# Peptides against a protein of PDB entry 5EFW, part 51

Target 1, 141 residues: chain A of PDB entry 5EFW
Amino acid sequence: TTLERIEKNFVITDPRLPDNPIIFASDSFLQLTEYSREEILGRNARFLQGPETDRATVRKIRDAIDNQTEVTVQLINYTKSGKKFWNLFHLQPMRDQKGDVQYFIGVQLDGTEHVRDAAEREGVMLIKKTAENIDEAAKEL

## One batch from the design tools (peptide; made by RFdiffusion4, then SolubleMPNN)

Design b1_p16_3_s2 (from b1_p16_3, 9 letters changed)
Fold by OpenDDE base, seed 3:
Structure b1_p16_3_s2 (fold): chain B 141 residues (1-141), chain A 16 residues (1-16)
Amino acid sequence: as target 1 above (141 residues)
Amino acid sequence: EEEELLEELEEEELEE
């Protein structure tokens, strides 16, 4: 789709379905994570987690979904081959015209190191802007 | 060990 071809790492999930499954994944996200689209669609994004993923950080993501709020965190994720990467992750709800949550947008900025200070602020601005662009594009479909 | 941890994370319903 046009949405899937946006040149950023992102997924869209459906919290109205059991276990909040991924319903869209960008081509860039598939390349980053080393999965096929068939392997990802219909699954919860937790398959990216592993031994060094901080559980308290994952709980912040869960709390944001439960509360229908946005969150920005950094966590360790794993590719299909088991390669670790730092994920500067932003999640936000996509709302309909009534204000009800329809989907969540997840945007990933990958890196080899945990980013801090000015680099973190720049990354956060980038992934938030990306999420807004995805929200606009998805509403036009 | 990684599979067991993934199963534990799935059982805890730790969403991402």
Scores: peptide ipSAE 0.039, ipTM 0.608, DockQ to the pose 0.018
Fold by OpenDDE base, seed 2:
Structure b1_p16_3_s2 (fold): chain B 141 residues (1-141), chain A 16 residues (1-16)
Amino acid sequence: as target 1 above (141 residues)
Amino acid sequence: EEEELLEELEEEELEE
């Protein structure tokens, strides 16, 4: 599908299902996180969190989900093997023609360090553009 | 101990 051809780290979640599970994960996301598709689908994305994940940042993500808004944050995430990475994360709702939220799009830009200034702005622009591309490609879900 | 347990429970409830 066009969605499957997007070579970026992303997931799609379904807030209408219990615990807002991942219903789609990109191949790049699976490679980044070191999980199989079977290990990811049907789970909430909280399994990426770990000891150094900032709780206040996670709360911002939760608040955005609850309020059906977009958010962009940076947080520590963990691979299956326990490797830490900085996740420049963008989340936004996917809405139907009535404006009702159907899904959430989560886009991850991974790095070994917290990005700042121009690099952060570039990363944010990239992940937001990616989210828009996913939204367009996923209209047929 | 009670605050730490509450924080752990809050962390387990926090989604990404």
Scores: peptide ipSAE 0.035, ipTM 0.555, DockQ to the pose 0.015; fails the geometry check
Fold by OpenDDE base, seed 5:
Structure b1_p16_3_s2 (fold): chain B 141 residues (1-141), chain A 16 residues (1-16)
Amino acid sequence: as target 1 above (141 residues)
Amino acid sequence: EEEELLEELEEEELEE
């Protein structure tokens, strides 16, 4: 789709379906994570987690989903081959015209290290702006 | 043992 071709790492999930599955994944996200689209669609994004993924950080993501709020965190994720990367992750709800949550947008900024200070602020601005752009583009879903 | 098993189950149920 045109949405899937956006040159950013992102997924869209459907919290109205069992286990909040991924319903869209960008080409960049597939490249980053080393999965095919068929391997990802219909699955919960938890397959990115592994032994060094901070559980308290994952709980913040879960809490944001349950409370239908946005969150920005950094956590260790894993590619299909088991390669670790730092994920500066932003999640936000996509709402309809009535304000009801229809989907979640997840945006990933990958890195070899945990980003801090000015680099973190820049990354956060980028992924938040990306999520806003995706929200606008995905209004046709 | 029961607490560890509950923690493991809770960890498997965590979304990203």
Scores: peptide ipSAE 0.037, ipTM 0.552, DockQ to the pose 0.014
Fold by OpenDDE base, seed 4:
Structure b1_p16_3_s2 (fold): chain B 141 residues (1-141), chain A 16 residues (1-16)
Amino acid sequence: as target 1 above (141 residues)
Amino acid sequence: EEEELLEELEEEELEE
């Protein structure tokens, strides 16, 4: 199974390129967002944002990228057709053997509602585990 | 005015 066909919503971005573009997108991510792969690759993931996307939450994502740290947030994202969804989003750096950041892994758990309490904890565990699985799979490529 | 415009531009350029 290729990385792109992992049955989870995820992207890999390259912070070494201008504007930290998406370099890989899973089939599930494309289905969720209603974009083609050609529409996604080479773009920053900000195209998922819209009017109801909380700017302070987006800033937390930017801060995590700038600081080369992981973050987990929930934010409103939009599909290509303009459908809103709650994105339980986890971002983490993918590091090389020297410990330098090569890529970021972004994992999305979509929902119609903002998840809280036990459901949020379960979702966070799931997306973090998924990110670790992607990190390991990407290292094997 | 310049600070508000810079803040708006910075918000539009927010990465995800």
Scores: peptide ipSAE 0.039, ipTM 0.556, DockQ to the pose 0.014

Design b1_p16_3_s3 (from b1_p16_3, 10 letters changed)
Fold by OpenDDE base, seed 4:
Structure b1_p16_3_s3 (fold): chain B 141 residues (1-141), chain A 16 residues (1-16)
Amino acid sequence: as target 1 above (141 residues)
Amino acid sequence: EEEKLLEELEKEEEEE
């Protein structure tokens, strides 16, 4: 599919299902996180969190889901093997023709360090653009 | 132990 051709780290979640589970994950996301597709489908994305994940940042993500809004944050996530990475994360709702939220698109830009200043701005532009591309690709499905 | 920590984090997230 056009969606499958997007070579970026992303997931699609379904807020209409209990606990907003992942319903789609890119191959790049699986590689980044070191999980199989079977291990993550049907689960909430919170399994990426760990001891050094900032709870206030996680709350911002939750608030965005609850309010059906977009958010961009940077937080520590963990791979299956316990490796930490900085996740520059963008979440946005995917809406139907009526304007109702159908899904959320989550895009991840991984890094070894907290990205700041110009590099953060560049990363934010990249992940937002990626989310828009995913949204358009998903509408074609 | 790691799974238990995730469960605790999930529980704290549900309580907030």
Scores: peptide ipSAE 0.018, ipTM 0.573, DockQ to the pose 0.017
Fold by OpenDDE base, seed 3:
Structure b1_p16_3_s3 (fold): chain B 141 residues (1-141), chain A 16 residues (1-16)
Amino acid sequence: as target 1 above (141 residues)
Amino acid sequence: EEEKLLEELEKEEEEE
């Protein structure tokens, strides 16, 4: 789809379905994670986690979903081949015209290192702006 | 072994 071809790392999930599965993944996200679209669609995004993924950070993501709020965190994720990367991750709800949550947008900025200070602020600004652009594009479909 | 580890991690998160 046009949405899937946006040149950013992102997924859209459906919290109204059991276990909040991925319903859309960008081509860039598939390339980053080394999975096919068929391997990802219908699954919860937790398959990106592994031994060095911080459980307290994962809990912050879960709490944001449960409370229908946005969150921005950094966590270790793994590709299909087992390669570790730092994920600067932003999640936010996509709401309908009534204000009810329909979907979640997840945006990933990958890196070899944990980012801090000015680099973190710049990355956060980028992924938040990307999420807003995806929200707008998805409403037009 | 890697698939089993992922399944264990997924199961732990479903139980929380």
Scores: peptide ipSAE 0.018, ipTM 0.573, DockQ to the pose 0.017
Fold by OpenDDE base, seed 5:
Structure b1_p16_3_s3 (fold): chain B 141 residues (1-141), chain A 16 residues (1-16)
Amino acid sequence: as target 1 above (141 residues)
Amino acid sequence: EEEKLLEELEKEEEEE
């Protein structure tokens, strides 16, 4: 599908289902996180969190979901093997033709370090653009 | 141990 051609780390979640589970994950996301598709589909994305994940940052993500808004944050995430990475994360709602929230798009830019300044700006631009591409691709389905 | 830690984090997030 057009969606499958997007070679970026992303998930699509369904807020209409209990606990906003992942309903789609890119192959790149699976590779990044070291999970199989079967291990993550139907689960909330919180399994990426761990001891060093900033709770206040997680709250910003929750607030964005509850308020049906976009958010961009950086947080520590963990692979299945327990490897830490900095996740520059962007989340935005995907709306149907009526304007109702149908899904959320989550895009991840992984890094070994917290990105700042120009690198952060570039990363944010990239993940936001990716989210728009996903939104367009999903509307064609 | 990792599964228990994740369950604890999930519970803390549900309580907030």
Scores: peptide ipSAE 0.018, ipTM 0.572, DockQ to the pose 0.017
Fold by OpenDDE base, seed 2:
Structure b1_p16_3_s3 (fold): chain B 141 residues (1-141), chain A 16 residues (1-16)
Amino acid sequence: as target 1 above (141 residues)
Amino acid sequence: EEEKLLEELEKEEEEE
């Protein structure tokens, strides 16, 4: 599909299902996180969190889901092997023509360090643009 | 130990 051809780290979640599970994960996301697709599908994305994940940042993500809004944050995430990475994360709702939320799109830009200033702005532009591309490609879901 | 900590974090998130 066009969605499958997007070579970026992303997931799609279904807030209409219990616990907003991942219903799609990109190949790049699987590579980043070191999980198989079978290990991820049907799970909430919280398994990426760990000891150094900032809980206040996680709450911002949760609040955005609950309020059906977009958010952009940076947080520590963990791979399956326990490797830490900085995740510049963008989440936005995917809405139908009536404005009802169908899914959430989560886009991850990974890094070894917290990005700031110009690098952060560039990363934010990239992940937001990616989310828009996913939104357009996923209209066929 | 890491798996247990993840499960604890998941539970704390379900309680919030």
Scores: peptide ipSAE 0.018, ipTM 0.580, DockQ to the pose 0.017

Design b1_p16_3_s4 (from b1_p16_3, 8 letters changed)
Fold by OpenDDE base, seed 5:
Structure b1_p16_3_s4 (fold): chain B 141 residues (1-141), chain A 16 residues (1-16)
Amino acid sequence: as target 1 above (141 residues)
Amino acid sequence: SEEELLEELEKEEEEE
């Protein structure tokens, strides 16, 4: 689909379903994480977490979902084969015309290192802009 | 609607 072909790492989740499962994933996200689409659809994104994933950072993500707000964090995630990567992650709600939250957009910038300073700022701007583009694209379809 | 379109996209992905 058009959304799937957006050349960025992202997922869309449905908080109206039990456990806020992934309902959409970009091709790039599948390539990054080494999962097939069938393996991840209907699942909560927590399968990307592992031993070195910071629990306090995960709590920030959970709190943002519960409060229906956006959040930007960096956390260690794992591919299907067990490779670690630093995920600069941005999450924001997708709202309908009434202002009610329908979905969440999650955008991932992957790296072998924790990004800092100017590189972090640049990455944050990129993933936030990407999330806005996804939101707009979804509305236009 | 956006919701209907996403639902259709979900179905397409599930069928792949």
Scores: peptide ipSAE 0.006, ipTM 0.404, DockQ to the pose 0.043; fails the geometry check
Fold by OpenDDE base, seed 1:
Parts: sequence; C-alpha cells; structure tokens
Structure b1_p16_3_s4 (fold): chain B 141 residues (1-141), chain A 16 residues (1-16)
Amino acid sequence: as target 1 above (141 residues)
Amino acid sequence: SEEELLEELEKEEEEE
C-alpha cells in the first residue's frame, strides 16, 4: 500500500482497542527493528523497550496518550536481536472530522547516539513534518 | 476509515 511504502520509520496505533496496539507499521520501521509485520501488528509498542530505557521518558509517552496530546522524546529502544539505538520519537493523535481521536501516529528517527542542540532541533522538525504527512495520507484512506 | 485502513493492510500482506 502507499502508506506502508512511505520511506520513514513510523507506526499507527489504535487507542480505542485494548492496550493501544500497533495497527500499521512502515517497511522502514520493520527493517529498523528487525521484526516482521506479523510479529508487530496487534501488539503494544513497549516491546521495543529494554533495560536502559528510561522509565520517566516512557511515562511522558503514556501521559501524552492519556491526555490525547503530542509529545517528543528521546529514548533507548532495542531491535529484535537486542541491538540498542537512540530513538528520537514523536507521537501525536490523529483526529477525525469531528475532532475525536481515532489513532496515534508514532514517528521514529534512529541513531547510534543521543542527538542534541541543532541536530536534535533538525530531527524534531523532520519527524513532526513526517507525522503531518502521514496524518494527511491516512485521512485519504 | 479504520476499516479501509485495515483492508489496505490486508491487501499488502496478500501481495507479499
């Protein structure tokens, strides 16, 4: 599908289902995380977390979901093989024509190091723009 | 819609 072929790391989750499972994952996301689509769909994205994932950062993500707001954070994630990477992560709600939240869009910018200053700002702009593009593309479905 | 999105996903899986 056109949405899956978007050359960015992203997922779409459904907060209306139990435990806010992933209902869509891009090909790039699958390649990054080393999971198959079958292994990911229907699961909460917490399987990417591990020993060095900061719990306070995870709480920020949870709070954003609960409050139906956007958030941008950096956290350690793990591939299927256990490889660590820094995830510059942006999450935002996708709303219907009535303004009700239907989904969440999660966009990931991966790196071997924690990004800061100008590099972080550039990354944030990129993932936010990506999220907006995904939002528009999904509305056309 | 959610249904349309899921249908598109299923089509892609069938094409793989």
Scores: peptide ipSAE 0.006, ipTM 0.395, DockQ to the pose 0.046; fails the geometry check
Fold by OpenDDE base, seed 4:
Structure b1_p16_3_s4 (fold): chain B 141 residues (1-141), chain A 16 residues (1-16)
Amino acid sequence: as target 1 above (141 residues)
Amino acid sequence: SEEELLEELEKEEEEE
């Protein structure tokens, strides 16, 4: 579908369901993570975590979900084959007309290295803009 | 709408 074919790494999760499962994943996300859509739909995104994933960073993500706020972090994630990548990750709530959280949008910018300084700022701008674009596109549906 | 989004998501799942 149109949303599925957006050439960005992103997922949509449903915090109203148990364990905030992924309900949508872009083709790019599937390619990045090496999972099929069937393997990830209905699951919490924590399957991307592994031994070198910083737990404090994960807690920041959890706190943002619990508090219904946005967060931008950078953490080690793992593909299905066990390949590590740095994930510059942005998460934000998708709200309805009343302001209630309906979904979360998660956008991933992958890299082989931890990005810093100007590169990080550029990446953050990109993934935040992507999240806004997804939010707007979803609202039109 | 949310309903239309859910319908779209369901279609994605059916296509796989």
Scores: peptide ipSAE 0.007, ipTM 0.391, DockQ to the pose 0.046; fails the geometry check
Fold by OpenDDE base, seed 2:
Structure b1_p16_3_s4 (fold): chain B 141 residues (1-141), chain A 16 residues (1-16)
Amino acid sequence: as target 1 above (141 residues)
Amino acid sequence: SEEELLEELEKEEEEE
């Protein structure tokens, strides 16, 4: 499918199910996080969080889900092996033709450092564009 | 469609 051809780090979650579980993960996401697809499907994405993950940033993500809005943040995430990385993360709702939220799209840009200024702006543009591509690809299915 | 997306996801799970 067109969705499967998107070679970026992303997940799709279902907020209509208990605890907003991951229902799709890209191959790149699995490679980044060092998890198998079986290990992450049906789970909430909070398993990526750890001791140094900023709780206020996590609250912003939760608020965006609850309010059915988009958000862009940077937070520390952890791979399965415990490796830390900075995640420039964009979340947005996927809506049906009636305007109702069906899913959330989460896009991750990984880095060893927190990005600032021009690098941050460039990264944000990239992950937002990716999210739009995912949204369009999913509509074709 | 949403249904087709879910079917594709289920197929991916079965292949693994």
Scores: peptide ipSAE 0.007, ipTM 0.394, DockQ to the pose 0.044; fails the geometry check

Design b1_p16_4_s1 (from b1_p16_4, 11 letters changed)
Fold by OpenDDE base, seed 1:
Structure b1_p16_4_s1 (fold): chain B 141 residues (1-141), chain A 16 residues (1-16)
Amino acid sequence: as target 1 above (141 residues)
Amino acid sequence: SSLEELIEYAKKLYSE
């Protein structure tokens, strides 16, 4: 589909289901993480976490979901083969016309190292813009 | 829609 072929790393999750499972994953996300779509759909995204993933950062993500707010963080994630990568991650709710949360959009910008300063600001702007584009595109489907 | 199909697929996998 057109949504799947968006050349960005992203997922859509359903907080109305138990444990907020992934209901959509882009082709790029699958390539990055080395998982098949069948291995991803229906699962909580925590499978990307590993030994060096900062738990305080994960808690920030959880809090954002619980409070139905957006958050932007950087954290260590792992591919299926166990390769580490830095994930500049943005999460935001997708709301209906009434303002009720229907889904969450998660956008990932991968890198070999933690980004700072201008590079981080640029990355944040990019992933936030991407999330907005996905929100708009998804509502049209 | 394609998204609806993906949602249904995901729900099925999750319920299993």
Scores: peptide ipSAE 0.044, ipTM 0.658, DockQ to the pose 0.030
Fold by OpenDDE base, seed 2:
Structure b1_p16_4_s1 (fold): chain B 141 residues (1-141), chain A 16 residues (1-16)
Amino acid sequence: as target 1 above (141 residues)
Amino acid sequence: SSLEELIEYAKKLYSE
């Protein structure tokens, strides 16, 4: 689909299903993480976590999901082959017309290093804008 | 696949 071809790393998850599984993944996300679409769909995104993933940061993500709010963090993630990357990650709920959460949009900006200052601000702006674009595109389907 | 098709696929996969 057109949505899949958006050249950004993102997933859509369904919190109304057990364990909030991924229901949609962009081609770029698959390339980044080195998984096939079949390996991704239906799974919780925690498979990206590993030994050096900060558990406190993961808890922030979990809290955002539980509270149905947005969050932006940086955390270590791992590809299928075990490569580490810094993930500037933004998550936000996708709401229906009544304001109820239907899905979550997760956007990933990958890098070899933790970003700070202006680079971080730019990255945050980019992934938030991307999330809004995805929200609009997904609602058109 | 459309989003709806992917949702259906994901639901089936998760139920297994």
Scores: peptide ipSAE 0.065, ipTM 0.687, DockQ to the pose 0.030
Fold by OpenDDE base, seed 3:
Structure b1_p16_4_s1 (fold): chain B 141 residues (1-141), chain A 16 residues (1-16)
Amino acid sequence: as target 1 above (141 residues)
Amino acid sequence: SSLEELIEYAKKLYSE
């Protein structure tokens, strides 16, 4: 679909389904993580975590989902082949016209290192803007 | 919907 071909790493999840599974993934996300669409749809995104993924950071993400708020963090993720990458990750709820949470938008910016200072600020601005664009595009579907 | 599927996947990637 048009949404899948957006040249950004992102997923859309459904918190109304058991375990908040991925219901949509961009082509770029599949390329980044080395998974097929069939392998990830219907699954919780936790399969990206591994031995060096900081559990406190994961808890921040879980808290944001539970509280239906947005969060921006950096954490270690793993591809299907086991390659580590730093994920600058932004998550935010997608709400309907009544204000109820319908979905979550997750945007990933990958890198070989933890980004700091100006680079981090730039990355955060990018992924937040991307999330807003996806929110607008998805509402038109 | 496809959007719902994508959001759930994202949650699984970053949650326990």
Scores: peptide ipSAE 0.123, ipTM 0.723, DockQ to the pose 0.037; fails the geometry check
Fold by OpenDDE base, seed 5:
Structure b1_p16_4_s1 (fold): chain B 141 residues (1-141), chain A 16 residues (1-16)
Amino acid sequence: as target 1 above (141 residues)
Amino acid sequence: SSLEELIEYAKKLYSE
C-alpha cells in the first residue's frame, strides 16, 4: 500500500487489543529489523528489546502508552539476527474525531551510535514530523 | 483500504 511504502521506519499498534500489538509495519521497518511482516503483525514491539536495552527507558515508553501521551527516547534495539542499533524512537497516539485513542504510531530512526546535541534534535524533529505525516496518511485510508 | 483490512484482520486474530 501507499502507507507501507512510506520510506520511514514505523509501526502502528492497537492499544485496544491485548498487549498493544503491531497491526501495521512499514517496509522500511521490516528491512531495518530483519523480520517479515508475518513475524511482526500481532506482536508487541518489545521483541526489539534485548540485554542492553535500558529498562528505565522502556518504562518511559510504557508510561506514555498507559497515559496515552507521546514520548521520544533513545534505546538499544536488536534485529532478528541480533545486531544492535540505537533507536531514536518516537511514539504518539492516533486519536479519532472524538479524541479517543485508537492507535499508536511508533517511528524509529536507527543509528550506530547514541545521538546527541544537534544530531539528536534533528532526528527528533524528523521522527516527529514523520509521525504526523503517518497520522494524516492513515486517517485518509 | 489496506489499513482497514489489516485492522480488521488484527482485531479478529488477537482480540479476546
Scores: peptide ipSAE 0.063, ipTM 0.683, DockQ to the pose 0.033

Design b1_p16_4_s2 (from b1_p16_4, 11 letters changed)
Fold by OpenDDE base, seed 2:
Structure b1_p16_4_s2 (fold): chain B 141 residues (1-141), chain A 16 residues (1-16)
Amino acid sequence: as target 1 above (141 residues)
Amino acid sequence: SNKEKLIEKAKELYEK
């Protein structure tokens, strides 16, 4: 089904609060990152970064948040136990009816390697579809 | 609140 083909790893953050904290994390996200919900709610998602995380890529994410735009990148992230994984990451703002940003949706597709070409395109479609699905659902509120 | 409703909606979509 369509739902089965949607990525389950995602968070929602609140940029209107100090340091843009995570206000929701999916169960799959917690399983992937090896954190409990209590450990990550209210925190900035930077705890996933580590020594080999490309700082230029992190800056792209920061810039997207500051500019209230979407971004798609691949970066190395770390689980609680220190395991590295490649994160194909998509971030986009959730806007109200006035067009003002209320939240950000962050969707993570994990892998053991950096992906390119067709595999990357497929992954990007998946994580973007996930983000749009969440955003559309939010419009019903 | 809208935030609470959003969280619940997200749970409905992917956690239940």
Scores: peptide ipSAE 0.361, ipTM 0.863, DockQ to the pose 0.043
Fold by OpenDDE base, seed 4:
Structure b1_p16_4_s2 (fold): chain B 141 residues (1-141), chain A 16 residues (1-16)
Amino acid sequence: as target 1 above (141 residues)
Amino acid sequence: SNKEKLIEKAKELYEK
């Protein structure tokens, strides 16, 4: 499918289901996080969080979901093996033609360090553009 | 649709 051809780290979640579970994960996301697809589907993405994940940042994500808005943050995430990585994360709602939220798109840009200034701006532009591409592709499903 | 299939799969896994 067109979605499967997007070689970026992303998930699609369903806020209409309990705890906003992942309903789609890209191959790249699986590779990044070291999980299988069956380990991820149906779960809330919070399994990526760990001891050094900033709780205030997590709250920003939760607030965005509750308010049905987009958010862009950087936070420490963990792979299945426990490896830490900096996740430049963008979340945005996928809306239907009536404007109602149907899903959320989460895009992850991984790095070994917290990015700032120009590097951060470039990363943000990339993940936001990726989210838009996913939105367009997903509407064709 | 593929999307519906994904949703159903997610529901099945979520209920485990």
Scores: peptide ipSAE 0.026, ipTM 0.602, DockQ to the pose 0.030
Fold by OpenDDE base, seed 5:
Structure b1_p16_4_s2 (fold): chain B 141 residues (1-141), chain A 16 residues (1-16)
Amino acid sequence: as target 1 above (141 residues)
Amino acid sequence: SNKEKLIEKAKELYEK
Protein backbone atom coordinates (compact mmCIF):
# COMPACT_ATOMS: atom_id res chain seq x y z
CA THR B 1 0.00 0.00 0.00
CA THR B 2 0.96 3.65 -0.21
CA LEU B 3 1.28 3.76 3.56
CA GLU B 4 3.74 0.88 3.63
CA ARG B 5 5.89 2.58 1.01
CA ILE B 6 6.55 5.66 3.10
CA GLU B 7 10.33 5.63 3.28
CA LYS B 8 10.59 5.77 7.06
CA ASN B 9 10.84 3.10 9.72
CA PHE B 10 7.46 2.79 11.36
CA VAL B 11 4.72 0.50 12.58
CA ILE B 12 1.10 0.96 13.49
CA THR B 13 -0.33 -1.08 16.35
CA ASP B 14 -3.86 -1.81 17.50
CA PRO B 15 -4.36 -1.40 21.25
CA ARG B 16 -7.93 -2.65 20.92
CA LEU B 17 -6.57 -6.12 20.20
CA PRO B 18 -4.94 -8.28 22.85
CA ASP B 19 -1.30 -7.32 23.48
CA ASN B 20 -1.39 -4.33 21.08
CA PRO B 21 -0.14 -6.14 17.95
CA ILE B 22 1.43 -4.57 14.88
CA ILE B 23 -1.10 -4.13 12.09
CA PHE B 24 1.06 -2.09 9.68
CA ALA B 25 4.81 -2.12 9.04
CA SER B 26 6.69 -0.03 6.52
CA ASP B 27 9.03 -1.60 4.00
CA SER B 28 11.88 0.30 5.62
CA PHE B 29 11.04 -1.17 9.00
CA LEU B 30 11.18 -4.66 7.58
CA GLN B 31 14.53 -3.93 5.99
CA LEU B 32 15.88 -2.49 9.23
CA THR B 33 14.75 -5.34 11.43
CA GLU B 34 15.34 -8.12 8.87
CA TYR B 35 11.87 -9.60 9.34
CA SER B 36 9.26 -10.35 6.73
CA ARG B 37 5.88 -8.72 6.91
CA GLU B 38 4.31 -12.07 7.74
CA GLU B 39 6.67 -12.44 10.69
CA ILE B 40 5.71 -8.98 12.00
CA LEU B 41 1.98 -8.54 11.57
CA GLY B 42 -0.07 -9.68 14.53
CA ARG B 43 2.84 -9.52 16.97
CA ASN B 44 3.68 -7.16 19.77
CA ALA B 45 6.77 -5.11 18.90
CA ARG B 46 8.65 -6.39 21.97
CA PHE B 47 10.43 -8.95 19.77
CA LEU B 48 12.88 -6.13 19.00
CA GLN B 49 14.08 -6.16 22.60
CA GLY B 50 17.00 -8.15 23.91
CA PRO B 51 19.55 -8.57 26.68
CA GLU B 52 20.90 -5.03 26.58
CA THR B 53 17.55 -3.30 26.18
CA ASP B 54 17.02 -1.06 29.18
CA ARG B 55 13.99 -2.28 31.09
CA ALA B 56 13.26 1.13 32.60
CA THR B 57 13.03 2.59 29.11
CA VAL B 58 10.69 -0.20 28.08
CA ARG B 59 8.53 0.65 31.07
CA LYS B 60 8.27 4.23 29.82
CA ILE B 61 6.90 2.91 26.55
CA ARG B 62 4.44 0.66 28.35
CA ASP B 63 3.29 3.53 30.53
CA ALA B 64 2.70 5.73 27.51
CA ILE B 65 0.55 3.07 25.91
CA ASP B 66 -1.42 2.49 29.09
CA ASN B 67 -1.92 6.21 29.58
CA GLN B 68 -2.61 6.79 25.88
CA THR B 69 0.12 9.40 25.57
CA GLU B 70 3.17 9.94 23.39
CA VAL B 71 6.75 9.17 24.37
CA THR B 72 10.21 9.51 22.87
CA VAL B 73 13.09 7.35 24.06
CA GLN B 74 16.31 5.70 22.92
CA LEU B 75 16.77 1.99 23.44
CA ILE B 76 18.80 -0.94 22.20
CA ASN B 77 16.93 -3.09 19.71
CA TYR B 78 17.93 -6.22 17.83
CA THR B 79 17.46 -7.37 14.27
CA LYS B 80 16.36 -10.87 13.41
CA SER B 81 20.00 -11.87 12.99
CA GLY B 82 20.81 -10.46 16.41
CA LYS B 83 22.51 -7.23 15.41
CA LYS B 84 22.16 -4.44 17.94
CA PHE B 85 21.16 -0.93 17.02
CA TRP B 86 20.24 2.18 18.94
CA ASN B 87 16.63 3.01 18.29
CA LEU B 88 15.51 6.60 18.71
CA PHE B 89 11.87 5.71 19.10
CA HIS B 90 8.77 7.88 19.08
CA LEU B 91 5.31 6.58 19.88
CA GLN B 92 2.04 8.49 19.74
CA PRO B 93 -1.64 7.63 19.67
CA MET B 94 -3.76 7.92 16.56
CA ARG B 95 -7.18 9.18 17.54
CA ASP B 96 -10.52 9.00 15.76
CA GLN B 97 -12.96 11.84 15.18
CA LYS B 98 -14.32 11.43 18.69
CA GLY B 99 -10.84 11.74 20.18
CA ASP B 100 -10.61 8.12 21.22
CA VAL B 101 -7.37 6.21 20.68
CA GLN B 102 -7.69 3.97 17.67
CA TYR B 103 -4.07 2.98 17.02
CA PHE B 104 -0.51 3.78 17.99
CA ILE B 105 2.16 4.98 15.60
CA GLY B 106 5.73 3.94 16.33
CA VAL B 107 8.59 5.56 14.44
CA GLN B 108 12.17 4.29 14.63
CA LEU B 109 15.38 6.11 13.80
CA ASP B 110 18.22 3.62 13.83
CA GLY B 111 21.85 4.30 14.60
CA THR B 112 25.08 2.69 15.65
CA GLU B 113 25.29 4.77 18.79
CA HIS B 114 23.23 6.64 21.30
CA VAL B 115 22.68 10.12 19.90
CA ARG B 116 23.10 13.22 22.04
CA ASP B 117 22.70 16.97 21.93
CA ALA B 118 22.01 18.48 18.53
CA ALA B 119 21.92 15.12 16.79
CA GLU B 120 19.31 13.87 19.22
CA ARG B 121 17.19 17.00 18.88
CA GLU B 122 17.32 16.73 15.12
CA GLY B 123 16.37 13.08 15.23
CA VAL B 124 13.49 13.73 17.59
CA MET B 125 12.11 16.45 15.35
CA LEU B 126 12.37 14.12 12.38
CA ILE B 127 10.60 11.15 13.92
CA LYS B 128 7.87 13.32 15.41
CA LYS B 129 7.22 14.96 12.07
CA THR B 130 7.24 11.54 10.47
CA ALA B 131 4.63 10.32 12.94
CA GLU B 132 2.37 13.23 12.06
CA ASN B 133 2.74 12.49 8.37
CA ILE B 134 1.91 8.85 8.96
CA ASP B 135 -1.11 9.81 11.01
CA GLU B 136 -2.40 11.92 8.16
CA ALA B 137 -1.68 9.26 5.55
CA ALA B 138 -3.27 6.47 7.57
CA LYS B 139 -6.51 8.40 7.97
CA GLU B 140 -6.87 8.40 4.21
CA LEU B 141 -6.91 4.61 3.95
CA SER A 1 -10.26 -0.49 2.06
CA ASN A 2 -6.60 -1.37 2.19
CA LYS A 3 -6.58 -0.50 5.87
CA GLU A 4 -9.40 -2.88 6.65
CA LYS A 5 -7.76 -5.67 4.68
CA LEU A 6 -4.49 -5.24 6.52
CA ILE A 7 -6.24 -5.19 9.88
CA GLU A 8 -8.02 -8.40 9.00
CA LYS A 9 -4.75 -10.01 8.00
CA ALA A 10 -3.13 -8.89 11.22
CA LYS A 11 -5.93 -10.40 13.26
CA GLU A 12 -5.55 -13.69 11.46
CA LEU A 13 -1.83 -13.75 12.08
CA TYR A 14 -2.32 -12.81 15.71
CA GLU A 15 -4.47 -15.85 16.32
CA LYS A 16 -1.92 -18.26 14.89
Scores: peptide ipSAE 0.041, ipTM 0.683, DockQ to the pose 0.030
Fold by OpenDDE base, seed 3:
Structure b1_p16_4_s2 (fold): chain B 141 residues (1-141), chain A 16 residues (1-16)
Amino acid sequence: as target 1 above (141 residues)
Amino acid sequence: SNKEKLIEKAKELYEK
């Protein structure tokens, strides 16, 4: 079921380090974006943006990070080779037991087109559930 | 470290 499934495309970032770098990237994320792990780790995820990436949407992501809140958006991203894909993206903070933000989890659902209606709702549910699963697992540490 | 543990946990989740 959707609730039992996790989206394999995700990264974890560390906002406590300069420029909120990626500290973990799933293999699927690497495959999707066509980057090696060495190319990605330690970098801000903005390298996925390109000419047709909506800047207002990017600002929503930035605001969420700055405000330490979650956000769900759909935006154009680019692979290393320059291939465009629609990224249904969910980002949320990972907090410790004290409520302090330690990391961000970003989950990506890729598609060839902007998803709408039921497909979008299902996708949103999936990526949000994935983020929650990872966050809950992290709290066990 | 906590970061290391998190990374390992994430890897485990991905592999499932």
Scores: peptide ipSAE 0.377, ipTM 0.870, DockQ to the pose 0.043

